# Peptides against a protein of PDB entry 3WG5, part 45

Target 1, 218 residues: chain A of PDB entry 3WG5
Amino acid sequence: LAKNIVYVAQIKGQITSYTYDQFDRYITIAEQDNAEAIIIELDTPGGRADAMMNIVQRIQQSKIPVIIYVYPPGASAASAGTYIALGSHLIAMAPGTSIGACRPILGYSQNGSIIEAPPKITNYFIAYIKSLAQESGRNATIAEEFITKDLSLTPEEALKYGVIEVVARDINELLKKSNGMKTKIPVNGRYVTLNFTNVEVRYLAPSFKDKLISYITD
Target 2, 218 residues: chain A of PDB entry 3WG5 as posed
Amino acid sequence: LAKNIVYVAQIKGQITSYTYDQFDRYITIAEQDNAEAIIIELDTPGGRADAMMNIVQRIQQSKIPVIIYVYPPGASAASAGTYIALGSHLIAMAPGTSIGACRPILGYSQNGSIIEAPPAITNYFIAYIKSLAQESGRNATIAEEFITKDLSLTPEEALKYGVIEVVARDINELLKKSNGMKTKIPVNGRYVTLNFTNVEVRYLAPSFKDKLISYITD

## One batch from the design tools (peptide; made by RFdiffusion4, then SolubleMPNN)

Design b1_p11_5_s1 (from b1_p11_5, 3 letters changed)
Fold by OpenDDE base, seed 4:
Structure b1_p11_5_s1 (fold): chain B 218 residues (1-218), chain C 218 residues (1-218), chain A 11 residues (1-11)
Amino acid sequence: as target 1 above (218 residues)
Amino acid sequence: as target 1 above (218 residues)
Amino acid sequence: SGVEIEVLGAS
C-alpha cells in the first residue's frame, strides 16, 4: 500500500515576504508530491500584515491540507502567526506554546514603546480575524479578543475555546490525534478527512536563502 | 584649519528595522566625529511605517545635520523614503530621481495588487506627512498630495514646490549648493547653517550585516 | 510601494 506522505517544514521568525516565499515553496513541494498534508511548525512573534494575508491566502489555495503546528515548546503563533493559524486547515499546538496577541500596531518606537494603530486598522483586523475564525469554524469571539484584549492563550485554553484542534507534543502525536479529523477549511472546495494511518513523514529543510534570512532576522 | 568632516553613507532598499539600524549607526558615527553633516544617499521604494517613523525620529534627534540625498539617478525616495526625507535637515535629489508616492497600503496581494489601507490609516499618514512638511518648512499641501493623489515628483518639481532644497548631480555639487543653507529642522534645538567651505568627505561603508540584508532584500 | 503596516503582536 503506497504510504501517504506528510511533509513537515519549519517556519520561524518574523512574518515577512520571505516567510510567504517559504510557505509557498513548502506547500508547493507538498502539492507536487500529492502529500496527504503538510505540517508547518510555526514559531513567530508576528510580522507584516500583507505577508500574513498572503500566507493565509496561499494556505487557502493549497491543493493539500496545511496544518499549522505551533512548535516547539516555547514557540508562539503571536499576532500574524495567529491569523495564519486561523487561516489554516488545522491548528495544533505543543505544550508550552502560545497563540494570540493579535493587536495590530504600527510598530515599535525607538524606546521600544508600541506605536498604536488607529482604530480603523484595529477594526479592520478585528473583522479579518473574525472572518478567519468563522470560515474555519473556530471561536470568532476569542479571535476578536486576541485583538481587543490582546489575549494570548495556552494550548489547553485554545483547545477549550475552540480556537485550535489539537494539542500535541510531537509530530507523531499530532499525526495520531489529527488522523480522521476534517480540515477546518476546504481543500479544493471540499472538507478533507485527514488520513494519517500509514504515512511517511518527510522533513523539508529551509533553502539557503531561508537560512540566510533567518540568520539576519534573529 | 581643521577640515570639517562630511560623512556620506548609502541606504538602498526597503525601509525596515535594519534600515533603522543603518541610519542609527551612520548618524552615530558622524555624531561621534562631530561631523559638519552626514549625507545619506537614499534609494528606497518604501517600506515599513514603524521603521520609517523611527528613522525620522532618529534623524530629528541627531546631533548633526542629516541630509537625505535621493541618489543616484534612477533612485527614488518613494513612500517611506519621502517621509524620511521630509523628516530630515535637508533634502537633495539627483536628476532623474523621484520623491513621493506615499499612499499607505497594507501591502501587496499574491497577484501583485495593492491591499488598500483603511481610510483612517490614510488619514493618519496624511496628518503625519503634513506635520513633517510643516515642521521642516516644506510644502504641506504637496506632502498631503503624495498620499491623496499618490503624487510623485521630479527633483525639479519638488524643488519648485518647496518640497526639497537642492538638486545636485553629485556630492560635490550638493556640498556646493547646500553650503550656507540653514537646516530645515533644528539640530540640538537650533537651525544650523551648513558650512561646507573646507570639508573632507568620508564615505561610510555598509556593515557586513547591512550587505547581507541588502543581498536578501534585493 | 505604500507604507507597509505591520501586524506586530504585543510581544
Scores: peptide ipSAE 0.039, ipTM 0.429, DockQ to the pose 0.785; fails the geometry check
Fold by OpenDDE base, seed 5:
Structure b1_p11_5_s1 (fold): chain B 218 residues (1-218), chain C 218 residues (1-218), chain A 11 residues (1-11)
Amino acid sequence: as target 1 above (218 residues)
Amino acid sequence: as target 1 above (218 residues)
Amino acid sequence: SGVEIEVLGAS
């Protein structure tokens, strides 16, 4: 029986237009190989809203399931990372990770203080994040509170409240726990049941460009 | 019977990107020699959150157990040091040391006053530190209070409340007390039982670069 | 990121 391929790639750092290019490249490779899924190991403090929205769209347009995995322990899907996760086919978190804190800001002042977004922008993102949660059958009340209360959750809390689907220590546990789960959003208009029996795990390395950008944005 | 090797190294001062390099180097040496464990003698007032998170990740990715030992007497695992400890396979403290005071800040003003972190950032680190505690089976309530109350603990308090595992006066007492303990987090996906019978203790010296950086950042 | 984790009130 032909082994189902599962791709694994890492996306770390701030969400930017270059991060979109990483998502697009990784998903495209996995699509081309008709992979059972791609797992994106995500570790982000957040970033640009425009890039985030484009990434969400790219994930939702994927020809294959995209699993966002907040990994390794100590990683986060903070701010923009939460939106990306909520837009994905399945969310997993490793122990020791976090998700949430989604209030939009206009930036930081010279003294490091936050420049608050006007109510118009905040309300837009409340509607947006609620829509992502509702579409994926996840907790829309908590999704709203990620903005209104700037709430952050542990993996156990996020699982308990129906924000995420899996807590897993590693890729093997993730594959085992998510085997037979339905995607939370459609793939090509259909909810897909994940089949992680007898898989070949293929790791995607960052491109040279990806490495260079990570170096410049640190 | 081949002696189990235990490495001991010291990390002192502010947590920075250079401190990450020290952790990485020390752990890598111990990994290469298939050591039973590495003990990091930690004395820090805190430092950069980004470096701290990277250090936690590096520890949790270790192929061998990493023991954080707040040492010598008078040392602290303050702020960033607490997160690092909570991310480790075992925490020990010497008598006369302290742990805690983990409230995130944006920095110091020109007059030395603290620039408080906005609730967004504070809540992020509350979720993060709770996650580290929960993953390691340590007291998550106290971990949260390290931020919300800026709480600091003695070794005896930290042991009593289940924040740490060992109080030890020196390396020999640490090895004796931690012998047969399970790691609080997995090593390569498995909880390891420490075997400190018939060990060879090897001390790692700081590199020339480590010495130079410590001199510049002091 | 300019976020630091330090001891509060340590002058």
Scores: peptide ipSAE 0.035, ipTM 0.276, DockQ to the pose 0.088
Fold by OpenDDE base, seed 3:
Structure b1_p11_5_s1 (fold): chain B 218 residues (1-218), chain C 218 residues (1-218), chain A 11 residues (1-11)
Amino acid sequence: as target 1 above (218 residues)
Amino acid sequence: as target 1 above (218 residues)
Amino acid sequence: SGVEIEVLGAS
């Protein structure tokens, strides 16, 4: 029986326009090969709201399921990463990772102090994050608290509260646990049941451009 | 008589955290040498609001006058550049430059369409740009229209409307015309009268880091 | 480091 393919790619660091290019490239490859899904191993402290919104849109436009996997242990889907996760077809976290801390800020002062977003901006992102949670059938109250309380959750808490779908130590456990799960958002207007029975895992490497940009921005 | 120093530096391209580093470095050098002023030759299509706000703050914290000069002909202080200019001690423009187009956006869609900012965000930036204009004794109505009408002005229009202080073809004409002008915002709590009588002009070159970042981001 | 909501100015 022809092996269904699952692609795995890594996205690490700040969310920028270059991160969008990575998501677009990775998803496009997986779409072209008619993959069962793509898993994005995500580790981010946050980043730009524009890039985040474009990434969410790109995920929602995907012809195949996009799984956000907060990995490895010690990684986070902080701030922009939480929005991206909530916009995805399935969220997984490794033990020892975190999600949340979604309070919008306008940046950092010279002294390293946070420049707070005005209530109008905060309320926009509250509405946005709640919509992502609602559209994906995830906990919209906790999504709001990621902003209003700057809440951060463990994988076990996030699973318990219905923010995420899977806690998994590695890709093999993720595939095993997510097998037969329905996507939390539609793919081409339909909720898809994931079939990870007899799948081939293919890892996508960063492009030369991706490496160069990461080297300069890190 | 000991020559008063005026520093001149160039900032070109998108407003980012690296642009903040450039402003900070240039202003710090001019502060250390007790310069009469620093002139920043600005050419920008816009950029990040966080970086813009930090740059405005850095200018307002400057120990010496910071003059924003939209230069050369064909350059613009678009979007974020307009806010930076309005936050400065003096604004000059070369003939054939532009200022304005300050409507905030959340980014660009995959098809290149603008993602509009919600009214709450737009209203925040209206309040912010009006405050910059008011604090600097510049035309707050036009500043608002830079957003609400996405207005762009020529140097002659901007001067006529009281948005800017100087139209100048080059640094020498700028120094001549701005000599004896009061800063539009205070320096260390005091409005300073610019003294460009018998000044030495010193040009600051971009750092190696500045060149590398520009090369990668352009 | 918290969410940088970068409200882009019109680039």
Scores: peptide ipSAE 0.038, ipTM 0.341, DockQ to the pose 0.719; fails the geometry check
Fold by OpenDDE base, seed 2:
Structure b1_p11_5_s1 (fold): chain B 218 residues (1-218), chain C 218 residues (1-218), chain A 11 residues (1-11)
Amino acid sequence: as target 1 above (218 residues)
Amino acid sequence: as target 1 above (218 residues)
Amino acid sequence: SGVEIEVLGAS
């Protein structure tokens, strides 16, 4: 029986292979407990493209809705975070957050200069991010501009342009506003209508390893 | 004769040795033209601590007021950007921007995990950021919490807590609101009262190299 | 593949 439980977990920092492990762990816990959804409070400046794509894939394979919530105020779903958000079942942003700035780079040179991705890679990620937007019924033009113009949006702009679904100040407002919404991508092949009526909110704490790595990564 | 000119330049991306070169170039141009001030529209996720400290030093050595403006909406003065802001003569933020998240790291491991700075380095940067806040008459407690709690603030919070001086939607509002304000740190040993009455705004374009590096670094 | 989609909050 589907439990009226919503999990909330935080993922903060760079998107890495370890971040994938966190997503996988959190989603797996929520899946095992047959949660109504999991909300991931995401605050990331970006990270590795490979890890990002794996995270998107893991979200798309989720047996439960995965809601990306750009939180708290001051947080970002920047770069890789935007891709992850666009690959998710629902996107929310808190006031004072941002989304976008998705231009791919090869890395940083010794002088801290960005090494540009060659056009073939940039075009690959343009196609990829547009695919995520199209598949989720979100604004694919803006998704492209996250790369081509390094566009960053406020919550209000992102909502206005059809990039995100919810602006919410906190988890309670998020649950309230998203209640009755359909997921923007399928869950087990079906678009799920979110039911957050009388749900228990369960916070997932970072593992000791997560804390250590977050502590090391912070 | 002091020209009623205010320069505006943008610095976007990671803080590196090249970013120092941009700051130096822009400030030097404005100094040479005896500008009333230079406004740097700053959008950075952070960068190298050495480059950051050099930039702060360059700002502090400026012959004219250097105003850091976290702009546009969606931008951040994150990590190194916060230090730079705190080292400047005046800080402004646009709505939908953020400041903070200043915890020092040694870098990223091969798996993209953050490598924690040892306590001695963290404590060094706590002392440093508090010094910047204290010297500028800004909130040193919050400045410390930018590191110890990885705190990020909205423009409204940053203003409320005495971290920044201005919330402004655009350059015109910034000029209007900052007109008559004193610099938070000295210019040539004196606290300057900003006079933005009847000023010409001159935009500095990136050099070809800046464009190329920004293009490569984007 | 060394592609980074980072907005480095590197300090």
Scores: peptide ipSAE 0.078, ipTM 0.346, DockQ to the pose 0.228; fails the geometry check

Design b1_p11_5_s2 (from b1_p11_5, 3 letters changed)
Fold by OpenDDE base, seed 5:
Structure b1_p11_5_s2 (fold): chain B 218 residues (1-218), chain C 218 residues (1-218), chain A 11 residues (1-11)
Amino acid sequence: as target 1 above (218 residues)
Amino acid sequence: as target 1 above (218 residues)
Amino acid sequence: SGVIIEVLGAS
């Protein structure tokens, strides 16, 4: 029986148009190989709303399940990362990671202070994040509080409150725990039951362009 | 009599956090030398709202006049570039350039279509662009139409409608025409009369980092 | 090309 392939790729740093290209490339490779899923190891402090929305849409259009894995320990799915996670087929977190802090900002002033988003923008993103949570059957109240209270959660809290589906120390534990789970959003109009029996894990390397961008933005 | 120095620097490409760093660096150099002004040769299709707002604020905090010059022929101050220009002490355009097209967008879909900003966001940027125009004594109605009609103007139209102050073919003509003009916003709380008699023009080169970013984003 | 609203930052 042909081994089911699971791809693993890392996305680290700020969410930008380049991050969209990474998501698109990685998902496309996994789609072309008819993978059982792709796992995106995500570590982000946040980033651009446009890139975030495009990434969410790209995930929603995926022909295969996209699992967001907040990894390694010490990583975060902060701000834009939370929206991306909530737009995905399954969320996992490693111990010692965090999710949340989704308050939209207009940026940072020259003195490093946050430029607050006007209430109109904040309310737009409240509606948006709640829609992502509702569509995925996740806690929409907590999703709102990620903005209104700038709430951040531990993996254990996020699991307890129904924001995420899995806490896992590594890829092997993630595959084991998520085996037999249904995707939280549809794949090609259908909720897919993940089958991680007899899988081959394939790691995707960042492109040369991805490495160059990471070097410049870090 | 010590020659008044005028700095000239180029900013080309998308408006990003790196573009802010360019503006900050160039203005800081000119401030340190007590320049009569800095001219920023701007060619941009647009970019990020956060970076744009930070650039506008940096210009407003400048200790010297900042002239935005849409240059060379064929260049544009599109989208974010228009906001930056409207936030500056003087706007000039070369023949064959354009300004406007300021409709806020959430980005581009995978098929290349524009993701429209919600009315709440559009209205925020209408208020913002109108404030920039009003503060600078420029045409606030046209500033609004840059969004509501996605209007773009030629240099001749922009001059005629009171959006810009100068049409100039080159730096020498710009200096000649803008000599004796008052800044459209204050410098250190005062409207400055530009004195371009007996000036030395100094060109600032992009940093190595600026060159690298331009290479990657182009 | 419109102004891209980049409104998501980690506080």
Scores: peptide ipSAE 0.049, ipTM 0.532, DockQ to the pose 0.806; fails the geometry check
Fold by OpenDDE base, seed 4:
Structure b1_p11_5_s2 (fold): chain B 218 residues (1-218), chain C 218 residues (1-218), chain A 11 residues (1-11)
Amino acid sequence: as target 1 above (218 residues)
Amino acid sequence: as target 1 above (218 residues)
Amino acid sequence: SGVIIEVLGAS
């Protein structure tokens, strides 16, 4: 029986325009190969809201399921990463990871203090993050609290609160646990049941360009 | 007759959280001295949307008129700078300056190409910039085109289209031309008629902190 | 330079 292919790629660092290119490239490769899914191992402190929103859109436009996996242990899907996760077809987290802290910030003051976003921006992102949660059948209250309370969750909390779908230590456990799950958002207009029963895992490496930009932003 | 005081300060560089602090500090000084107005000599390629929106809010909360002066020649009020200007009590431009190019961008790709903001963001900023224009009695169509067409205007065009109020070569000409003008937005709930007939100009220098941050962002 | 909205995490 022809093995279902699952792609795995890593996206680490700040969410930038280049991160969008990475997502686009990775998803496109997986789409072209009619993969069962792509798993993006995500580790991000956050980044640009716009890049984030583009990534979310790209994920939602994917012809295949995109699984955001907050990985490895110690990783986070902070800020923009949370939005990306919430916009994806399935969220997994490894033990020792975190998700949340979605408060829009204007940035950091010279002293490194957070400059709060004006209420108008905050409210926009509240509405946006809630919509992502709602669309994906995830906890919209917690999604809002990721902003209003600057809430961060452990994998166990996130799972408990219905923010994420899987806690998994590695790709194999993720595949095992996610097998037979339905995507939290549609793929090509349908909720897809993942079939990870007989899967070939293919790892995608960052392009040279990907590596270079990561070097500049880190 | 006690001279009306007009403060002048410069804000140059990217619009960041620190730029907000600069605006806040400068406006506060002028407020405390019951100045007739503060003129901010603005030269910015743009920057953070959030900082921009905070600055706009701070300007709108000002107890005194805040005049944005795109200065010196060669300066721009690009992107975020345009929003700031549109949110202000009066806009002036020096010859050889520009205003506009307000298209929200996700940033720059690795190749330096602009990564377009998703339509949702673009539409948000269209609505926002139009509101600023409308509230200030300025050309909302052009304000929208600053985004949709990535339009940039010369001072003469901006004046012609009713985006700005004054073209002036220097502070003295600005004061002369702006004397007797009403603010384009209210000050303490009232449209103020500027009285620059007998003014003392006081220049505010950047703080040490201001200088340091400018050095980091440039 | 477009309007950059950074959604940076509270780290």
Scores: peptide ipSAE 0.055, ipTM 0.401, DockQ to the pose 0.411
Fold by OpenDDE base, seed 1:
Formats: sequence, structure tokens, C-alpha cells
Structure b1_p11_5_s2 (fold): chain B 218 residues (1-218), chain C 218 residues (1-218), chain A 11 residues (1-11)
Amino acid sequence: as target 1 above (218 residues)
Amino acid sequence: as target 1 above (218 residues)
Amino acid sequence: SGVIIEVLGAS
């Protein structure tokens, strides 16, 4: 029986245009192979708003389910990572990870202090993050508080509040727990029921360019 | 007679945290040698707001005059580059260059269209760019129009409107024309009169890291 | 090309 494919790829570090290129490449590979889904192991402290918005759009345009998995333990989907997760078809977190802290900032000053965004920026991103939560049937109140309170949640809290769908220790547990779940947003206009009963897991490695960029941005 | 030193360095491409590191390194070298000034040959389409603001602060904290020179012909000080120029001790442009187009944006969509910034962001940067113009005794009305009209100017227009101080074809003409000019902002709390009568020009090369980053971002 | 704003989380 031809096994359905589940792709797994890692995205780590700052969200930039290069991170968008990684998402696009990984999702495109999985689409071309008609994979059952792709799982993105995400570990990010945040990054650029435009890259984040483009990544969300790329996920929403995916021909297959995109699962964001905050992994491994100690990882975070901070700031831009939370928006990306909320824009995805399914969110999972490993124990010992975090999600949230979505306050928009203009950046960091020379002394490392935060340069605050003006209120209209904050309000724009509040509206945006709430729309992502509402569209995906996730907790829009908590999504707003990720900005207004700069709230961070544990996996257990995020699950409890209906921000995420799965807490899983590894890919095998993730596949087991998410099997039979519907995507939180449509794929090609349809909610897809995930079928992980007879799947082959394929790991995608970063390209040479991806490795080089990571080395420079670290 | 010990020649006064004028350093010249090139900064090209997107304004990022790495561009800040370049500015900081170049200015620090020139400060350590008690240079008469440093000239930064700038060619940028724009970049990050935080990096831009940090670069402006680094210039304002300089122990020596920092001259922004939009060079060579065909180059621009677009967007973030205009703010940097307006934050500097002297602005020069080569013929066939441009300055302006300072509208803040959230970034570019997947299709290359601009993601507009909300009005409060625009207003924040209007206030900021006007302050830079006012502090430097430059045209604050035109500085505002760089945002509100997304205006770009030629060197001749920018000179005419009192946005810049010098139009020069090369470093030698720049040194000649700027000799005896006062800095538009203070250096260590004092307006400095530039003395380019007996100077040695020293070119600073990009570091290995600078070259590597440029290669990846191009 | 405009000034790009980041959504950076609290580090």
C-alpha cells in the first residue's frame, strides 16, 4: 500500500525574507509530492512583520496542510512565530516550549532596549492576530493578550485556552494525536481530515543558502 | 606637516543590523585616529527602521564629523538612507543620484506590492524626519514630503531646497566644496568647521563579515 | 521602498 508522505522541516532563528524562502521551498516540495501534510519544527524569537505576513499567506495558499510544531523542548514560537502558528492548519507544541510575546516593536536601540511601536501599529497587529485566531477557530482573546499583555504561554496553557491543538513530545506522538483531526483552516477551500495511519516521514534538510544565512544571522 | 586624515568607506545595500555594525566600525576607526572626518559613500534602497534609528544615533554620538555622500552616479539614499543622511553632519550627492521616498511600509507582499503602514506609523516617522531636518537646519517641509508625497529629489533639487549641502562628482570635489563648511549638527556639542586643505584620504575596506553578508543579501 | 517595521517579540 503506497504510504502517504509527511514531510518534516526545521525553521530556526529570526523571521526574515530568507525564512519566507525556506517556508516556500519546503511547502512547495511537499505540495509537489502530494504529501498528507508538512510539519514545520519552528524555533524563533521573532522577526520581520512583512516576512511573517508573507509566510502566513504562503501557508494559507498551501495545497496541503501545514502543521507548525514548536520543537524541540526549550524552543519558542515568540512574536512573529505566534502569528505564523495562528495562520497554520494545526499547531503543536513540545513540553518545555513557549508561545506568545507578540507586541510589535520598531526594534532594539543601541543599548538593547525596545523601541516601542506607536499605538496604531499595535492596534493593526491586534486586529491582524485576532483575525488569524478567529479564522482558525482559536482563542482570539488570548491572541490579543499576546500583544496587549505581551503574554507567553506554556503548551499546556495554550492547549487549555484553545490556542493550539496538540501537545506532543516528538513527531510520532504528534502524528498519533493529530490523526483524524480536521485542519483549523481550509486547504483549497476545504477542511481536511488528517490521515496519519500509514505514513512515511521524510525529513527535509536546509539548503546550502539556508545554512549560510543561519550562520551569519546567529 | 602631519596631514589630517579623511576616511572614506562604502555602505551599499539594505539597511540592517549588519549595516549598523559597518557604520559603527568605520566611525570607530576614524574616531580612534582623530580623523578630520569620515565620508560614507552611501547607496541604499532602504531597510529596517530600528537599524536606521541606531545608525542615526551612532552618527550623532560620533566624536568626528560624519559626511554622507550619495555615490556613485546611479546610487540612491532612498527611504532609510534619507533619514541617515538627515541625521549626519553633512550631506553630499553625486550628479545622477537620488534622495527621498521615505514612506514607512510594513514591507512587501508576495507579489512585490507594498504593505502600507497604518497612519500612526506614518505620523511617527513624519515627526521623526522633521526633527532630524530641524536639528540639522535642513528643509523640514521637504523632509515631511519625502513621506507624505513619497517624494524623490535630484541632487540639484535637494541642494536648491536646502536638504543637502554639496553636489560633487567625486571625493576630491567633495573635499574642495565642503572645506570650511560648518557641520550641520554638533560634534561633541560643538559645530565643527571642516578643514580639508592638507588631508590624506584613507579608504576603509569592508570586513570579511561585511562582504559575506553583502553576498547573501544581494 | 519604505522603512520596514519589525514585529519583534520581547527577547
Scores: peptide ipSAE 0.051, ipTM 0.564, DockQ to the pose 0.802
Fold by OpenDDE base, seed 3:
Structure b1_p11_5_s2 (fold): chain B 218 residues (1-218), chain C 218 residues (1-218), chain A 11 residues (1-11)
Amino acid sequence: as target 1 above (218 residues)
Amino acid sequence: as target 1 above (218 residues)
Amino acid sequence: SGVIIEVLGAS
């Protein structure tokens, strides 16, 4: 029986338009091969809201399920990373990771202090993050508190509160636990039941361009 | 005879992933209506290289011609804006605008000084900008000098050197001058001859999201 | 350096 393919790719660092290009490339490869899913191992402190929104849109336009996996232990899906996760078909976290802290900031002052976003911007992102949570059947109250309280959660808390779907130590445990789960958002207008029986795992590496961009942003 | 539609939209400010979303939205609307072209009135000091590359890719994937118009007088297509222009189907500039100054920068130091990109990054963008110029039949030597000399050009210089195709004071003059021109890059694998006879001009406004993002970045 | 939903254009 032909093995179903699951792709795994890594995205690390600040969320930028380069990060969008990585998401787009990885998802496109997995789409072309009609993969059962792609798993994105995500580790980010956050980044640009605009890049985040494009990434969310690209995930939602995917022809295959996109699983966000906050990995490895010590990684985070902070700020923009949380929105990306909430926009995905399934969220997993490794033990010792974090999610949340979604308060929008305009930037940093010359003294390194945070420039607060005006209420109109904060309220926009509250509405946006709540929409992502609601559309995916995740905890919209906690999603709001990621902004209003700048809340950060452990994997166990995030699972308990209905923010994420899986806590997994590694890819094998993730595949095992998520097998038979329905996607939290549609794929091509339909909720997909994940089938990770008899799958081949294929790892995607960063392109030369991806490596160069990461080097500039790091 | 059914009027051919030409869309006009404005993109102003820093090139970010929000700017990508604006390009994507505007081009998508024009694609859906099978417009003869979309004109993007561009005014930017530059922005993120990653957002720029995604915008270039989105333009090149367009089902319709995308015309970059550096407008109004006093506007610029600086840095990232030049790459976007060079990646487009046609470039126009209004009198009193500028294009160029494409030297990549890693960022700003705490004292506000520019952090120079390492040679490997500069060389990457030299290769990239030259590829855009070559693929569009534009001046690749000047494109390189936009980086190596941080060169900025007037509309008349840019036209003279074969960087741009049109100098126009307004949309009507742009349509008149570009009528019958071939796109400098393909549309759906074919070079298109622009037909601006009997066209209806439709203006696209920024979405609420676009306005909010612009307000945060300004 | 934490959570920037940099709505702002990155340098």
Scores: peptide ipSAE 0.062, ipTM 0.326, DockQ to the pose 0.176; fails the geometry check

